# Peptides against a protein of PDB entry 4ASU: the designs that were tried, part 18

Target 1, 270 residues: chain A of PDB entry 4ASU
Amino acid sequence: ATLKDITRRLKSIKNIQKITKSMKMVAAAKYARAERELKPARVYGVGSLALYEKADIKTPEDKKKHLIIGVSSDRGLCGAIHSSVAKQMKSEAANLAAAGKEVKIIGVGDKIRSILHRTHSDQFLVTFKEVGRRPPTFGDASVIALELLNSGYEFDEGSIIFNRFRSVISYKTEEKPIFSLDTISSAESMSIYDDIDADVLRNYQEYSLANIIYYSLKESTTSEQSARMTAMDNASKNASEMIDKLTLTFNRTRQAVITKELIEIISGAA
Target 2, 83 residues: chain B of PDB entry 4ASU
Amino acid sequence: FTFASPTQVFFNSANVRQVDVPTQTGAFGILAAHVPTLQVLRPGLVVVHAEDGTTSKYFVSSGSVTVNADSSVQLLAEEAVTL

## One batch from the design tools (peptide; aimed at target 1 F128 K129 E130 D140)

Design b1_p12_5_s4 (made by RFdiffusion4, then SolubleMPNN; from b1_p12_5, 8 letters changed)
Fold by OpenDDE base, seed 3:
Structure b1_p12_5_s4 (fold): chain B 270 residues (1-270), chain C 83 residues (1-83), chain A 12 residues (1-12)
Amino acid sequence: as target 1 above (270 residues)
Amino acid sequence: as target 2 above (83 residues)
Amino acid sequence: LSLKDAYVVLEE
């Protein structure tokens, strides 16, 4: 490589390092906020899931329509955040298909579509874009829930897959169940809940879905920002190492060029 | 008893004597061993009666309330404020 | 080199 080539590469990497450092700081700020907002959201979301756990709602085997909702964002540069969700979605889809279920997919965030489009394009119902620029709100979750309920796809059971936040250095991809109104209303385990008006149950289910989606978004956001912070830190460190190596190479190459020029002068070969 | 909004937690797995909730079908009091039920909240007042005799009041918007067979209660309001 | 591409290179 010529000195010019090395210099160009050095400049490029230095610029990248500046960007990654800046992104790290931005991610750190967003992470701090996300973590604070996750605390109540977790209580709220887990509270909404309590019914399904306590009632032990089961979908009959004859019900074959399954919905998979993958939750991530539009933004890259966050390590394995998106690929982790996509991997679990693929696994779940394969397992369900093997069990004779019809599987449809909803992606929250464009990255899910980007990863799965080639292999699962036929299963996609909708992808929600513009996710990740701002912290998710309950309003956002409500919009997603409403769109899902109005999609015309009459699923029996669903799975929402998202990254649950554990710590600044750890997240875990998890799955939570989603049930259709029909599945809930027909569940034998719901018999203990007496005299539930159909309209009440419908409204309840709408809130439940919105609550679960909101919870998943908050978990995902916190996990993503943490992962991005880590990824940008790693990128910055790697850039630093590359800069050091290239600088050494530059110096060596420069010396070699000088030596060559001197030899050419001395030898009269110039 | 769990009472939360998306942005704030008021009670988390707490023991309370009674919770009065405003529902679309009417206000009702949740006591110990209340029959399992699902209800949707209407805008109104939630009154929590603690075991120590203290009473706290909240204004809630829409939401849901779940009374489970194990006597656990989840009150989930879209918006809630302490009064 | 896009930031994405740069990130990939730096992760490798």
Scores: peptide ipSAE 0.023, ipTM 0.901, DockQ to the pose 0.023
OpenDDE base, seeds 1, 2, 4, 5: peptide ipSAE 0.013, 0.021, 0.007, 0.022; ipTM 0.873, 0.898, 0.882, 0.905

Design b1_p12_6 (made by RFdiffusion4)
Pose (drawn by RFdiffusion4):
Structure b1_p12_6 (pose): chain A 181 residues (1-270 with 5 gaps), chain B 83 residues (1-83), chain P 12 residues (1-12)
Amino acid sequence: ATLKDITRRLKSIKNIQKITKSMKMVAAAKYARAERELKPARVYGVGLIIGVSSDRGLCGAIHSSVAIIGVGDKIRSILTFKEVGRRPPTFGDASVIALELSIIFNRFRSVISYKTEYSLANIIYYSLKESTTSEQSARMTAMDNASKNASEMIDKLTLTFNRTRQAVITKELIEIISGAA
Amino acid sequence: as target 2 above (83 residues)
Amino acid sequence: SAPAFVKPFSAS
């Protein structure tokens, strides 16, 4: 309730809001990179339960929608392939998955809407390229919604700060008048 | 005729005369009228004879060539670079 | 060749 507590909380939630907004544009830039590389990947990959996701969270209902194998550390987290999503998926990554060894992944449509031999590794590559394009755009919205929630939280606390600031001024003033009187 | 690597796409549904292709057994020159076959590639060159008579030369490390029941061919390699 | 960043993790 003290001004010091409110000033500390404002700076704390402003830090979260700046970071979440900073990841909205990052997901927007990385999504633009992912869609640019999806066009040649879709024309390349045309011709057992495999779950395709990533280690990196904060992407909304992507890991929860997909319901030994399992690419993406967050899919084993419910019940394996690790270290994906930090960097764009290469064909070599799809090759290692095939080397260690009917498939579930998120297909890219737009920014809002989604759906859940040598040829076998091409399907894994097709899923990896589709998954990261889906993972990034969903994260773009997830951090946009988080930036909205943190801003609403700052507005509510600013009104508290103005009430407390007024209440401190009047209290100090009363202590002066009474001390005089 | 479709020729693509994971990185870049060279031809998108040609419309081409013939394509020389490296295969595990020697080499195969795929004409417009060729039998439906499924083949796997080896380290070798790919020569693309354009419809206007010109030539295109690329290199292929590995991959697959697919010619369907119709007059359609899809050639895909892990890496294709010039030169 | 294309580089690989993925690792096969194990748990006993």

Design b1_p12_6_s1 (made by RFdiffusion4, then SolubleMPNN; from b1_p12_6, 10 letters changed)
Fold by OpenDDE base, seed 2:
Structure b1_p12_6_s1 (fold): chain B 270 residues (1-270), chain C 83 residues (1-83), chain A 12 residues (1-12)
Amino acid sequence: as target 1 above (270 residues)
Amino acid sequence: as target 2 above (83 residues)
Amino acid sequence: SYPSYIVLAREP
């Protein structure tokens, strides 16, 4: 490689490093905000899920319609955030199909569709776009919940799959259950609850759905921003190492060129 | 007893004496070992009576309250403010 | 048929 080639490559990598460093800082700021907003959201969301854990709601085996909600975003450059959710969705869909269940999919974020469109296109009900540019709000979750309820798909049971935030360097893809009103109303474990009006239960369940979606969005966002920050940090470090290597190569090549020129001068003068 | 909105936590697994909640069917008090129930909140006042005798008041919008068999209570409001 | 898209738009 000529000195010119090495110089061009160095310039390119230095520019990439500047971009990745900038992106890291942006991701760090968004992460800090997401983590702050996750604290109350987690208490709120876990509180909403408490009923399902404590009541141990079971779906009858004869019920066949299952909904999978995958939660991610539209934005890339965040490591395995999207692929981890998609992988879990595929696994769940395959398991359900093997059990004779009908599976439909909702994607939150365009990346879910991008990954699954070829293999699961016929199973998609809807994909939500413009996820990830701004922090998710309860309003956003309510829109998703409302759309699901108005989709006309009468599922018996569902699964919401998202990345749960563990730490700045760790997330885990998890699944939480979604139950239809009919499944909850018919569950034997619900018999211990005092006489609950059907309208009350419907409203309760609709609100619960929005709560769980909101929780999943907040976990996903925090995980994503953290992962992006880490990815950009790694990219910046890799670029730094490459710059060092190329700089060394440049110096060696420069010395070789100088030496060659000196030899040519000496040999030609002779 | 857990009381939270999407953006704020007021109580997290706390022990309380009594919680008064505004539901669509009316306001009622949740005491220790209350029977399991589910209710939907209407806009109104929540009153939390702590074991130490202190009383806290909150205004809530829509939401839900769950009383479980294990005596755990989850009060979830879309919006809530300390009064 | 491609799945439909819904845009999460915040009302201004």
Scores: peptide ipSAE 0.380, ipTM 0.935, DockQ to the pose 0.081; fails the geometry check
OpenDDE base, seeds 1, 3, 4, 5: peptide ipSAE 0.374, 0.352, 0.354, 0.351; ipTM 0.921, 0.930, 0.930, 0.933; seeds 1, 3, 4, 5 fail the geometry check

Design b1_p12_6_s2 (made by RFdiffusion4, then SolubleMPNN; from b1_p12_6, 9 letters changed)
Fold by OpenDDE base, seed 3:
Structure b1_p12_6_s2 (fold): chain B 270 residues (1-270), chain C 83 residues (1-83), chain A 12 residues (1-12)
Amino acid sequence: as target 1 above (270 residues)
Amino acid sequence: as target 2 above (83 residues)
Amino acid sequence: SHPSYVVLAKED
């Protein structure tokens, strides 16, 4: 490589390093906020999921329509955040198909569609965009919930797949169930609940869905920002190492050029 | 008893004597061994009666309340403020 | 038919 080539490459890598460092700082700030906001969101979301666990709501086997909601974002450069969710979605879809279920997919964040569009395009109902620029709000969750309920797809049961935050260095892809109003209403286990008005149950289910989605978004966001921070740190370190190597190469090449020129002068070959 | 909004937790698996909630079907008090029920909140006053006899008041906008067979209660408000 | 896109509402 010529000195010019090495210099160009050095400049490029240095620019990348600047970008990754900046992104690390931004991710760190967003992570700190996300972690704080996750604490109440987790209590809120887990509280909403409590009914399904305590009531032991089950979908009858004859019901075949299943919805998978994958939760991530539009923004890349966050390690395996998106691929982890997509992998779990694929696995779940395959398992459900093997069980004779019909599967439809909702993607929260454009990255889900980006990963799955070729293999699962026919299964997508909707993709939500503009995810990841700002922290998710309950309003966002409500929009998603409303869109789902109005999608026209009469699912019986669903799965929300998202990355649960564990620590700054760890997340786990998890699945939580969602149920349609019809499934909840028809569940035998619901008989223990005293004379629930149909309108009340509908409204309750709408809140429940929004709550669970909100929780998933908050978990996902916290996980993503943490992962991005780590990814950008790694990228910055890698860039630094490459800069060092290229600098050494530059110096060696420069010396070689000088030596060659000197030899040419001494030998009269110039 | 769990009482939370998306942004704030007021009670987390706490033991309380009674919780008065404003629901669309009417306000009611949740006592120990209350029958399981699902309700939707209307804007109004939530009153939590602690075991020690103290009471705390909250205003809620909307949300849900779940009373389970195991006597656990989840009060989930979209918005809530301490009064 | 192709999947639709929905843009999340921005808070006012």
Scores: peptide ipSAE 0.215, ipTM 0.914, DockQ to the pose 0.094
OpenDDE base, seeds 1, 2, 4, 5: peptide ipSAE 0.021, 0.131, 0.175, 0.092; ipTM 0.879, 0.908, 0.910, 0.913; seeds 1, 2 fail the geometry check

Design b1_p12_6_s3 (made by RFdiffusion4, then SolubleMPNN; from b1_p12_6, 10 letters changed)
Fold by OpenDDE base, seed 5:
Structure b1_p12_6_s3 (fold): chain B 270 residues (1-270), chain C 83 residues (1-83), chain A 12 residues (1-12)
Amino acid sequence: as target 1 above (270 residues)
Amino acid sequence: as target 2 above (83 residues)
Amino acid sequence: SYPSYIVLAVEP
């Protein structure tokens, strides 16, 4: 490689390093906010899921319609955040299909569709875009819940798949159950609950869905920002190492060129 | 007893004496060993009576309240403010 | 037909 080539490459890598460092800082700021906002969101979301756990709501085995909601975002450069969710979705879809279930998919974030469009396009009901530019709000979750309920797909049970935040260096892809109004209303375990008006139960279900979706979005966002921060840090470090290597190569090459020129001058070959 | 909004936690698995909630079907008090029920909140006042005798008041917009068979209660409001 | 994509509203 010529000195010119090395110089060009050095310049390019240095520019990339600047970009990755900047992105790291942005991700760090977003992560800090997301982590703070996740604390109450987790209590809120886990609280909403408590009914399903305590009541042990089960879907009858003869029911076949299953909905999978994958929660991610539109934005890349965050490690395995999207692929982990997609992988779990694929696994779940395959298992359900093997069990004779009908499976439909909702993608929260464009990256889910991007990964699954070739293999699962016919199973998608809808994909939500413009996820990840701003922190998710309860309003966003409500919109998603409403669209789910208005999709016309009368699922019996479902699952929401998202990355749960564990630490700045760790997340886990998890699944939480979602149930249709009919499933909840017909569940034997719900008989212990006092006479619940159908309208009340419908409204309750709407809140429940919104709550769970909101929770999943907050977990996903925190995980994503943390992963992006780590990815950008790694990229910056890798760039730094490459800069060091290329700098050494540059210096060696420069010395060789100088030596060659001196020899040519001394030999009269100039 | 858990009482939270999406952005704030007021009570997290706390022991309380009584919680008064405004529901669409009417206001009711949740006591120890209350029968399991599901309700939807209407805009109104939530009053929490702690075991130590202290009373806290909150205004909530909408949401849900769950009373489980194990006496656990989840009060989840879209918006809530301390009064 | 249900839309394939829904864009979430960006809060100003």
Scores: peptide ipSAE 0.313, ipTM 0.926, DockQ to the pose 0.102
OpenDDE base, seeds 1, 2, 3, 4: peptide ipSAE 0.354, 0.304, 0.237, 0.231; ipTM 0.915, 0.922, 0.920, 0.918; seed 1 fails the geometry check

Design b1_p12_6_s4 (made by RFdiffusion4, then SolubleMPNN; from b1_p12_6, 9 letters changed)
Fold by OpenDDE base, seed 4:
Structure b1_p12_6_s4 (fold): chain B 270 residues (1-270), chain C 83 residues (1-83), chain A 12 residues (1-12)
Amino acid sequence: as target 1 above (270 residues)
Amino acid sequence: as target 2 above (83 residues)
Amino acid sequence: SHPSYVVLAREE
């Protein structure tokens, strides 16, 4: 490679490093906020899931319609955040299909569709876009919940798949259940709950869905920002190493060129 | 007893004497070992009676309340403020 | 009919 080529490459990598460093800082800020907001969101969301756990709501085997909600975002450059969710979605879909169930998919964030479109396009009900630019709000969750409820797909049960935040360096892709109103109302375990009006139950379920979705969004966001921060840090470090290597190469090449020129001068070569 | 909004936690697995909640079907008090029930909140006042006799008041906009068989209670409000 | 995409618009 010529000195010019090396210089050009150095410049390019330095620019990339600047970008990744900036992105790291942005991700760090977003992460800090997300983590703060996750604390109450987790209590809130886990509280909403408590019913399903305590009532041990199960879908009868004869019920065949299943909804998978994958939660991620539109934003890339965050390591395996999207692929992990998609992988689990694929696995879940395959398992359900093997069990003779019908599966439909909702993607929260365009990345889900981007990954799964080729293989699962026919199973998608809807994809939500504009996820990840701003922190998710309860309003966002409500919109998603409403769309789910109005999708016309009469699922019996569902799975919401998202990355649960563990630490700044760790997340885990998890699945939480969602149930249709019919499934909840018909569950034997629900008999212990006293005199629940059908309208009340419907409203309750709507809140529950919104709550769970909100929770998943908050977990996902926190995980994503943390992962992005790490990814950008790694990218910056890798760029730094490459810069160092290229700089050494540049210096060596430069010296060689100088030496050659000196020899030509000394030898009287034109 | 857990009482939270999406953005704030007021009680997290706390022991309380009684919680008065405004529901769409009417306000009622949740005491220890209350019968399991599911309710939806209407805008109104939540009153939490602590074991020590302290009473705290909150205004909630909407949400849900769950009383489980194990006596756990989840009061989840869309919006809530301390009064 | 369901849209293929829904944009989460902020109403602020």
Scores: peptide ipSAE 0.285, ipTM 0.927, DockQ to the pose 0.104
OpenDDE base, seeds 1, 2, 3, 5: peptide ipSAE 0.272, 0.294, 0.267, 0.281; ipTM 0.913, 0.927, 0.926, 0.929; seeds 1, 2, 5 fail the geometry check

Design b1_p12_7 (made by RFdiffusion4)
Pose (drawn by RFdiffusion4):
Structure b1_p12_7 (pose): chain A 181 residues (1-270 with 5 gaps), chain B 83 residues (1-83), chain P 12 residues (1-12)
Amino acid sequence: ATLKDITRRLKSIKNIQKITKSMKMVAAAKYARAERELKPARVYGVGLIIGVSSDRGLCGAIHSSVAIIGVGDKIRSILTFKEVGRRPPTFGDASVIALELSIIFNRFRSVISYKTEYSLANIIYYSLKESTTSEQSARMTAMDNASKNASEMIDKLTLTFNRTRQAVITKELIEIISGAA
Amino acid sequence: as target 2 above (83 residues)
Amino acid sequence: APAPTVKPISFS
């Protein structure tokens, strides 16, 4: 309730809002990179339960939608392949998955809507390239919604700060008048 | 005729005369009228004879060539670079 | 050829 507590809390939530907004544009830039590389990947990959995701969270209902194997560390987290989503998926990554060894992944549509031999590794590559394009655009919205929630929280606290600031001024003034009187 | 690597796409549904292709057994020159077959590639060159008579030369490390029941061929390699 | 980043981990 003290001004010091409110000033500290404002700076704390402002730090979260700046970071979440900073990841909205990052997910927007990385999604643009992912869609640019999805066009040649879709024309390349045309011709057992495999779950395709990533280690990196903060992407909304992507890991929860997909429901030994399992690519993406966040899919084993419910009940393996680790270290994906930090860097764009290469064909070599899809090759290692095939080397260690009917498939579930998120197909890219737009920014809002989604759906859940040598040839076998091409399907894994097709899923990896589709998944990260899906993971990034969903993260763009997840951090946009978080930036909105943190801004609404700052507005509520600013009103509290103005009430407390007025209450401190009047209290100090009363202590002066009474001390005089 | 479709020719693509994971990185870039060279030809998108040609519309081409013939394509020389490296295969595990020697080499195969795929004409417009060729039998439906499924083949796997080896380290070798790919020569693309354009419809206007010109030539295109690329290199292939590995992959697959697929010619369907119709006059359609899809050639895909892990890496294809010039030169 | 690009080096792979993915690691195959086992658990017991």

Design b1_p12_7_s1 (made by RFdiffusion4, then SolubleMPNN; from b1_p12_7, 9 letters changed)
Fold by OpenDDE base, seed 4:
Parts: sequence; structure tokens; C-alpha cells
Structure b1_p12_7_s1 (fold): chain B 270 residues (1-270), chain C 83 residues (1-83), chain A 12 residues (1-12)
Amino acid sequence: as target 1 above (270 residues)
Amino acid sequence: as target 2 above (83 residues)
Amino acid sequence: LPEPQVVVVKEE
């Protein structure tokens, strides 16, 4: 490689490093906010899931319609955040299909669609875009919940798959159940609950879904920002190492060029 | 007893004497060992009666309330403010 | 409260 080539490459990598450092800082700020906002969101979301856990709501085996909701974002450069969700979605879909169930998919965030659409296009009901530019709000979750409920797909059970935040260095892709109104209403375990008006139950379900979706979005966001911060840090470090290597190469090459020129001068071959 | 909004937690697995919640069907008082039920909140006042006799008031916009068989209660409001 | 930002893209 010529000195010019090395210099060009150095410049390029230095620019990349600047970008990745900037992105790291942005991700760090977003992470800090997300983590703060996750605390109440987790209580809220876990609270909403409490019914399903405590009542041990189960879908009868004869019920075959299953909905998978994958939660991520539109935003890349966050390591395995999207691929982990997609992988689990694929696995879940395959398992359900093997069990003779019908599977439909909802993608929250365009990345889910980008990854899965080719192989699962027929199973997609809806995708939600414009996820990740700002922190998710309860309003966002409500829109998603409403669209799900109005999708026309009469699922019996569903799975919401998202990355749960564990720590700044760790997330875990998890699945939480969602149930249709009919499944909840018909669950044997619900018999201990007072006679609930159908309208009340419907409204309750709407809130429940919104709550769970909101929770999943907050977990996902926190995980994503943390992962992005780490990814950008790694990218910056890798760039730094490459810069060092290229700098050494540059210096060696420069010296070689100088030496060659000196020899030519001394030999009179100029 | 858990009482939270998406952005704020007021009670987390706390023991309380009574919680009065506004439901679409009217006022609903949740006592210890209340029968399991599901309700939807209407805009109104939530009153939490602590074991020590203190009373706290909150305004909620909407949401849900769950009373489970194990006496756990989840009051989840879309919006809530302390009064 | 901020307006919802998410955009619904229905699959055809």
C-alpha cells in the first residue's frame, strides 16, 4: 500500500471512531434515562402480569391460534438485540407449528420485519415502525395494543418476546404470555373471581395488553441502549487498534520511501 | 398492595388496611381478604388507608385493579397524582 | 402527554 492509501484509510477509520464515540455518548445518555424510567415501568408491567401468573391462566390444547409479538426497534448498531429477539421468535414459531398451532406475527420495530419478513411474510399481521427515536410512551403501547386487538386475528394465546434488562452488560431475551379475552374468560382458574361484566373484562384486557407492551418496550429500550453503548465502545476500541496498526505501517512505509529516495540520489540514478 | 402508574410507583407490595378505588360501577372498597375480582378504574379518587391509620389520597385517570386470591392487589393507573 | 409516535404498517 502506498503512503497515500494508508493515509486515506487512517482518515477513514479516524472518522469512524469519532462517529462511534459520539454514538456511544448518545446511547449512554439514553440508557441512563431508560434505566430510570424502567424502574416504575417494571413494577407496572409485572403488576399487570400478576393475574396471569397467580391465576395460572392456560390455553387449552385444542386451541390452535397463537400470536407472537416481537419487540425491538428500528435502530441498528446495538449488537445482538434484534437478532436475539428474532431468533427466539423463529424458534417459538417453529415449536408452535410443530405442535400443530397456527402462528401469526407482529413486529414492533422495523428490524423485526427486516429480519423475518423473507421467511415469515405470510405470518405477519402488522409491523410497527418509528420505534426507537424517542423513549416509548404508554401512548405508543396503547396504539400497539389497540391494533393488536383490532387486527382481526382471533388468537387464543400469544407470546410477547423482548429483551429484559439485567444489567448494563447483560440482557436476556424473554417471553411473556398474552391471552385473548375468551381465553381469560373461559379459564377455569378464573372461576374464583367474582362475576365480571364482559365489558369490564374487555377493558381490563385492553389495559393489560397495553401495560405488558409498555413494559416490554421499556425493557427492550433499556437493553438496546445499553447494548448500543457497548457496541459503540467496542467499535471505538477496534478502530483505535486499527489506527495504531496503520500508523506503524505508515511509519515503516515512509521510512522505506525516504531510504529509496536517498539511495537514488546517492547513486546518481535521479 | 401495588399501586403504580407507568411512570411512578406509589406502593410496591405494601401492606395496607383498605384501598378505596373509583370504578365504572361505583366506589369499591378493597379490604383485607377481599374476594378476587377485576375492575376498571374511572377517573377519580383513590384513598389508601395504611395500617398505621394514615390516609393518602390520589387522583387517577383510568386503569385497572386486580384483587387476587392470595390477597395481593394491583392497582395500575394510566395516570396518577398524589393529593 | 406526548402523542404516540409509532406508525402502523399493515401487512398485505
Scores: peptide ipSAE 0.448, ipTM 0.944, DockQ to the pose 0.776
OpenDDE base, seeds 1, 2, 3, 5: peptide ipSAE 0.418, 0.434, 0.426, 0.427; ipTM 0.938, 0.942, 0.942, 0.945

Design b1_p12_7_s2 (made by RFdiffusion4, then SolubleMPNN; from b1_p12_7, 11 letters changed)
Fold by OpenDDE base, seed 4:
Structure b1_p12_7_s2 (fold): chain B 270 residues (1-270), chain C 83 residues (1-83), chain A 12 residues (1-12)
Amino acid sequence: as target 1 above (270 residues)
Amino acid sequence: as target 2 above (83 residues)
Amino acid sequence: PAPPQIVVVKEE
């Protein structure tokens, strides 16, 4: 490579490093906010899931319709955030299909669709876009919940798959159950609950679904921002190492060029 | 007893004497060992009676309340403010 | 509160 080529490459990598450093800072700020907002969201979401755990709601085996909701975002450069969710979605879809279940998919965030469209296009009901530019709100979750409930797909059981935040350096892809109104109402374990009006139960389910989705979005966002921060840090470090290597190469090449020029001068071949 | 909105936690697994909640079917008081139930909140006042006799009032916009068999209660409001 | 900004894309 000529000195000019090396210089051009150095300039390019330095520019990339500047971008990745900037993105790291942005991700760090978003992460800090997301983490703060996740604290109440966990209480809220776990509270909504408490019914399912305490009532031990189970879907009868004869029920065949299953919904998978994958939660991520539209935004890349966050390591394995999207691929982890997609991988688990694929695995679950395959397992459910093997069990004779009908599987439909909802993608929250365009990245899910991008990853799964080729292999699972026929299973997609709806995709939600414009996820990740701003922190998710309860209103966003409500839109998703409403769309799901109005989709016309009469699922018996569902799974919401998202990345749960553990720490700044760790997340785990997890699954939480979603149950249809019919499944909840028909659950034997619900018999201990006082007679609940059908309308009340429907409204309750709408809130429950929105709450769980909101929780998943908050977990996902926090995980994503943390992962992006880490990814950008790694990219910046890798760029730094490459700059160092290229700088050494540049210096060596420069010396070689100088030596060649000196030899040409001395030899009179000029 | 857990009482939270998406953005704020008021009570987290706390022991309380009584919680008065506004539901679509009417306001009711949740006492210790209340029968399991699911309700939807209407806009109104939530009153939490602590074991020490203190009373806290909140305004909620909407949401849900769950009373479980184990006496745990989850009051989840879309919006809630302290009064 | 800011209105929801999520866009629904229905799969045909």
Scores: peptide ipSAE 0.385, ipTM 0.937, DockQ to the pose 0.737
OpenDDE base, seeds 1, 2, 3, 5: peptide ipSAE 0.355, 0.370, 0.374, 0.371; ipTM 0.928, 0.935, 0.936, 0.938

Design b1_p12_7_s3 (made by RFdiffusion4, then SolubleMPNN; from b1_p12_7, 9 letters changed)
Fold by OpenDDE base, seed 4:
Structure b1_p12_7_s3 (fold): chain B 270 residues (1-270), chain C 83 residues (1-83), chain A 12 residues (1-12)
Amino acid sequence: as target 1 above (270 residues)
Amino acid sequence: as target 2 above (83 residues)
Amino acid sequence: PAPPQVKVVKEE
């Protein structure tokens, strides 16, 4: 490689490093906010899930329709955030299909669609875009919940798959159940609950879904920002190492060029 | 007793004496060992009676309330403010 | 509250 080539490459990598450092800082700021907002969201979401856990709601085996909701975002450069969700979605879909279930998919965030479209296009009901530019709001979750409920797909049980935040350096892809109104209403365990009007139960389910989706979005966002921060840090470090290597190569090459020029001068071959 | 909005937690697994909630079917008081029920909140006042006799008032916009068989209660409001 | 930002894309 000529000195010019090395210099060009150095410049390029230095620019990349600047970008990755900037992105790291942005991700750090977003992470800090997301983590703060996740605290109440967990209480809220876990509270909503409590019914399903305590009532031990189970879907009868004869019920065949299953909905998978994958939660991520539109934004890349966050390590394995999207691929982890997609991988678990694929696994779940395959397992359900093997069990004779019909599976439909909802993608929250364009990345899910991007990853799964080729292999699972026929299973997609709807995709939600414009996820990740701003922190998710309850309004966003409500839109998703409403669209799900109005999709016309009469699922019996569903799975919401998202990355749960553990720490700044750790997340785990998890699955939480969602149930249809019919499944909830027909659950034997619900018999202990006072007669609930169908309208009340429907409204309750709408809130429950919105709550769970909101929670999943908050977990996902926090996980994503932390992962992006880490990814950008790693990218910056890798760029730094490459810069060091290229700088050494540059120096060696420069010395070789100088030596060659000196020899040419001394030899009179000019 | 858990009482939260998406953005704020007011009570987290707390022991309370009574919670009065505004529901679409009417306001009802949740006492200790209340029968399991699911309700939807209407805009209105939530009143939390603590074991120490203190009373806290909140305005909620909407949401849900769950009373479980284990006497746990989840009051989840879309929006809530302390009054 | 800011209006919902998410956009629905129906799969055909």
Scores: peptide ipSAE 0.415, ipTM 0.939, DockQ to the pose 0.744
OpenDDE base, seeds 1, 2, 3, 5: peptide ipSAE 0.387, 0.400, 0.394, 0.401; ipTM 0.930, 0.937, 0.937, 0.940

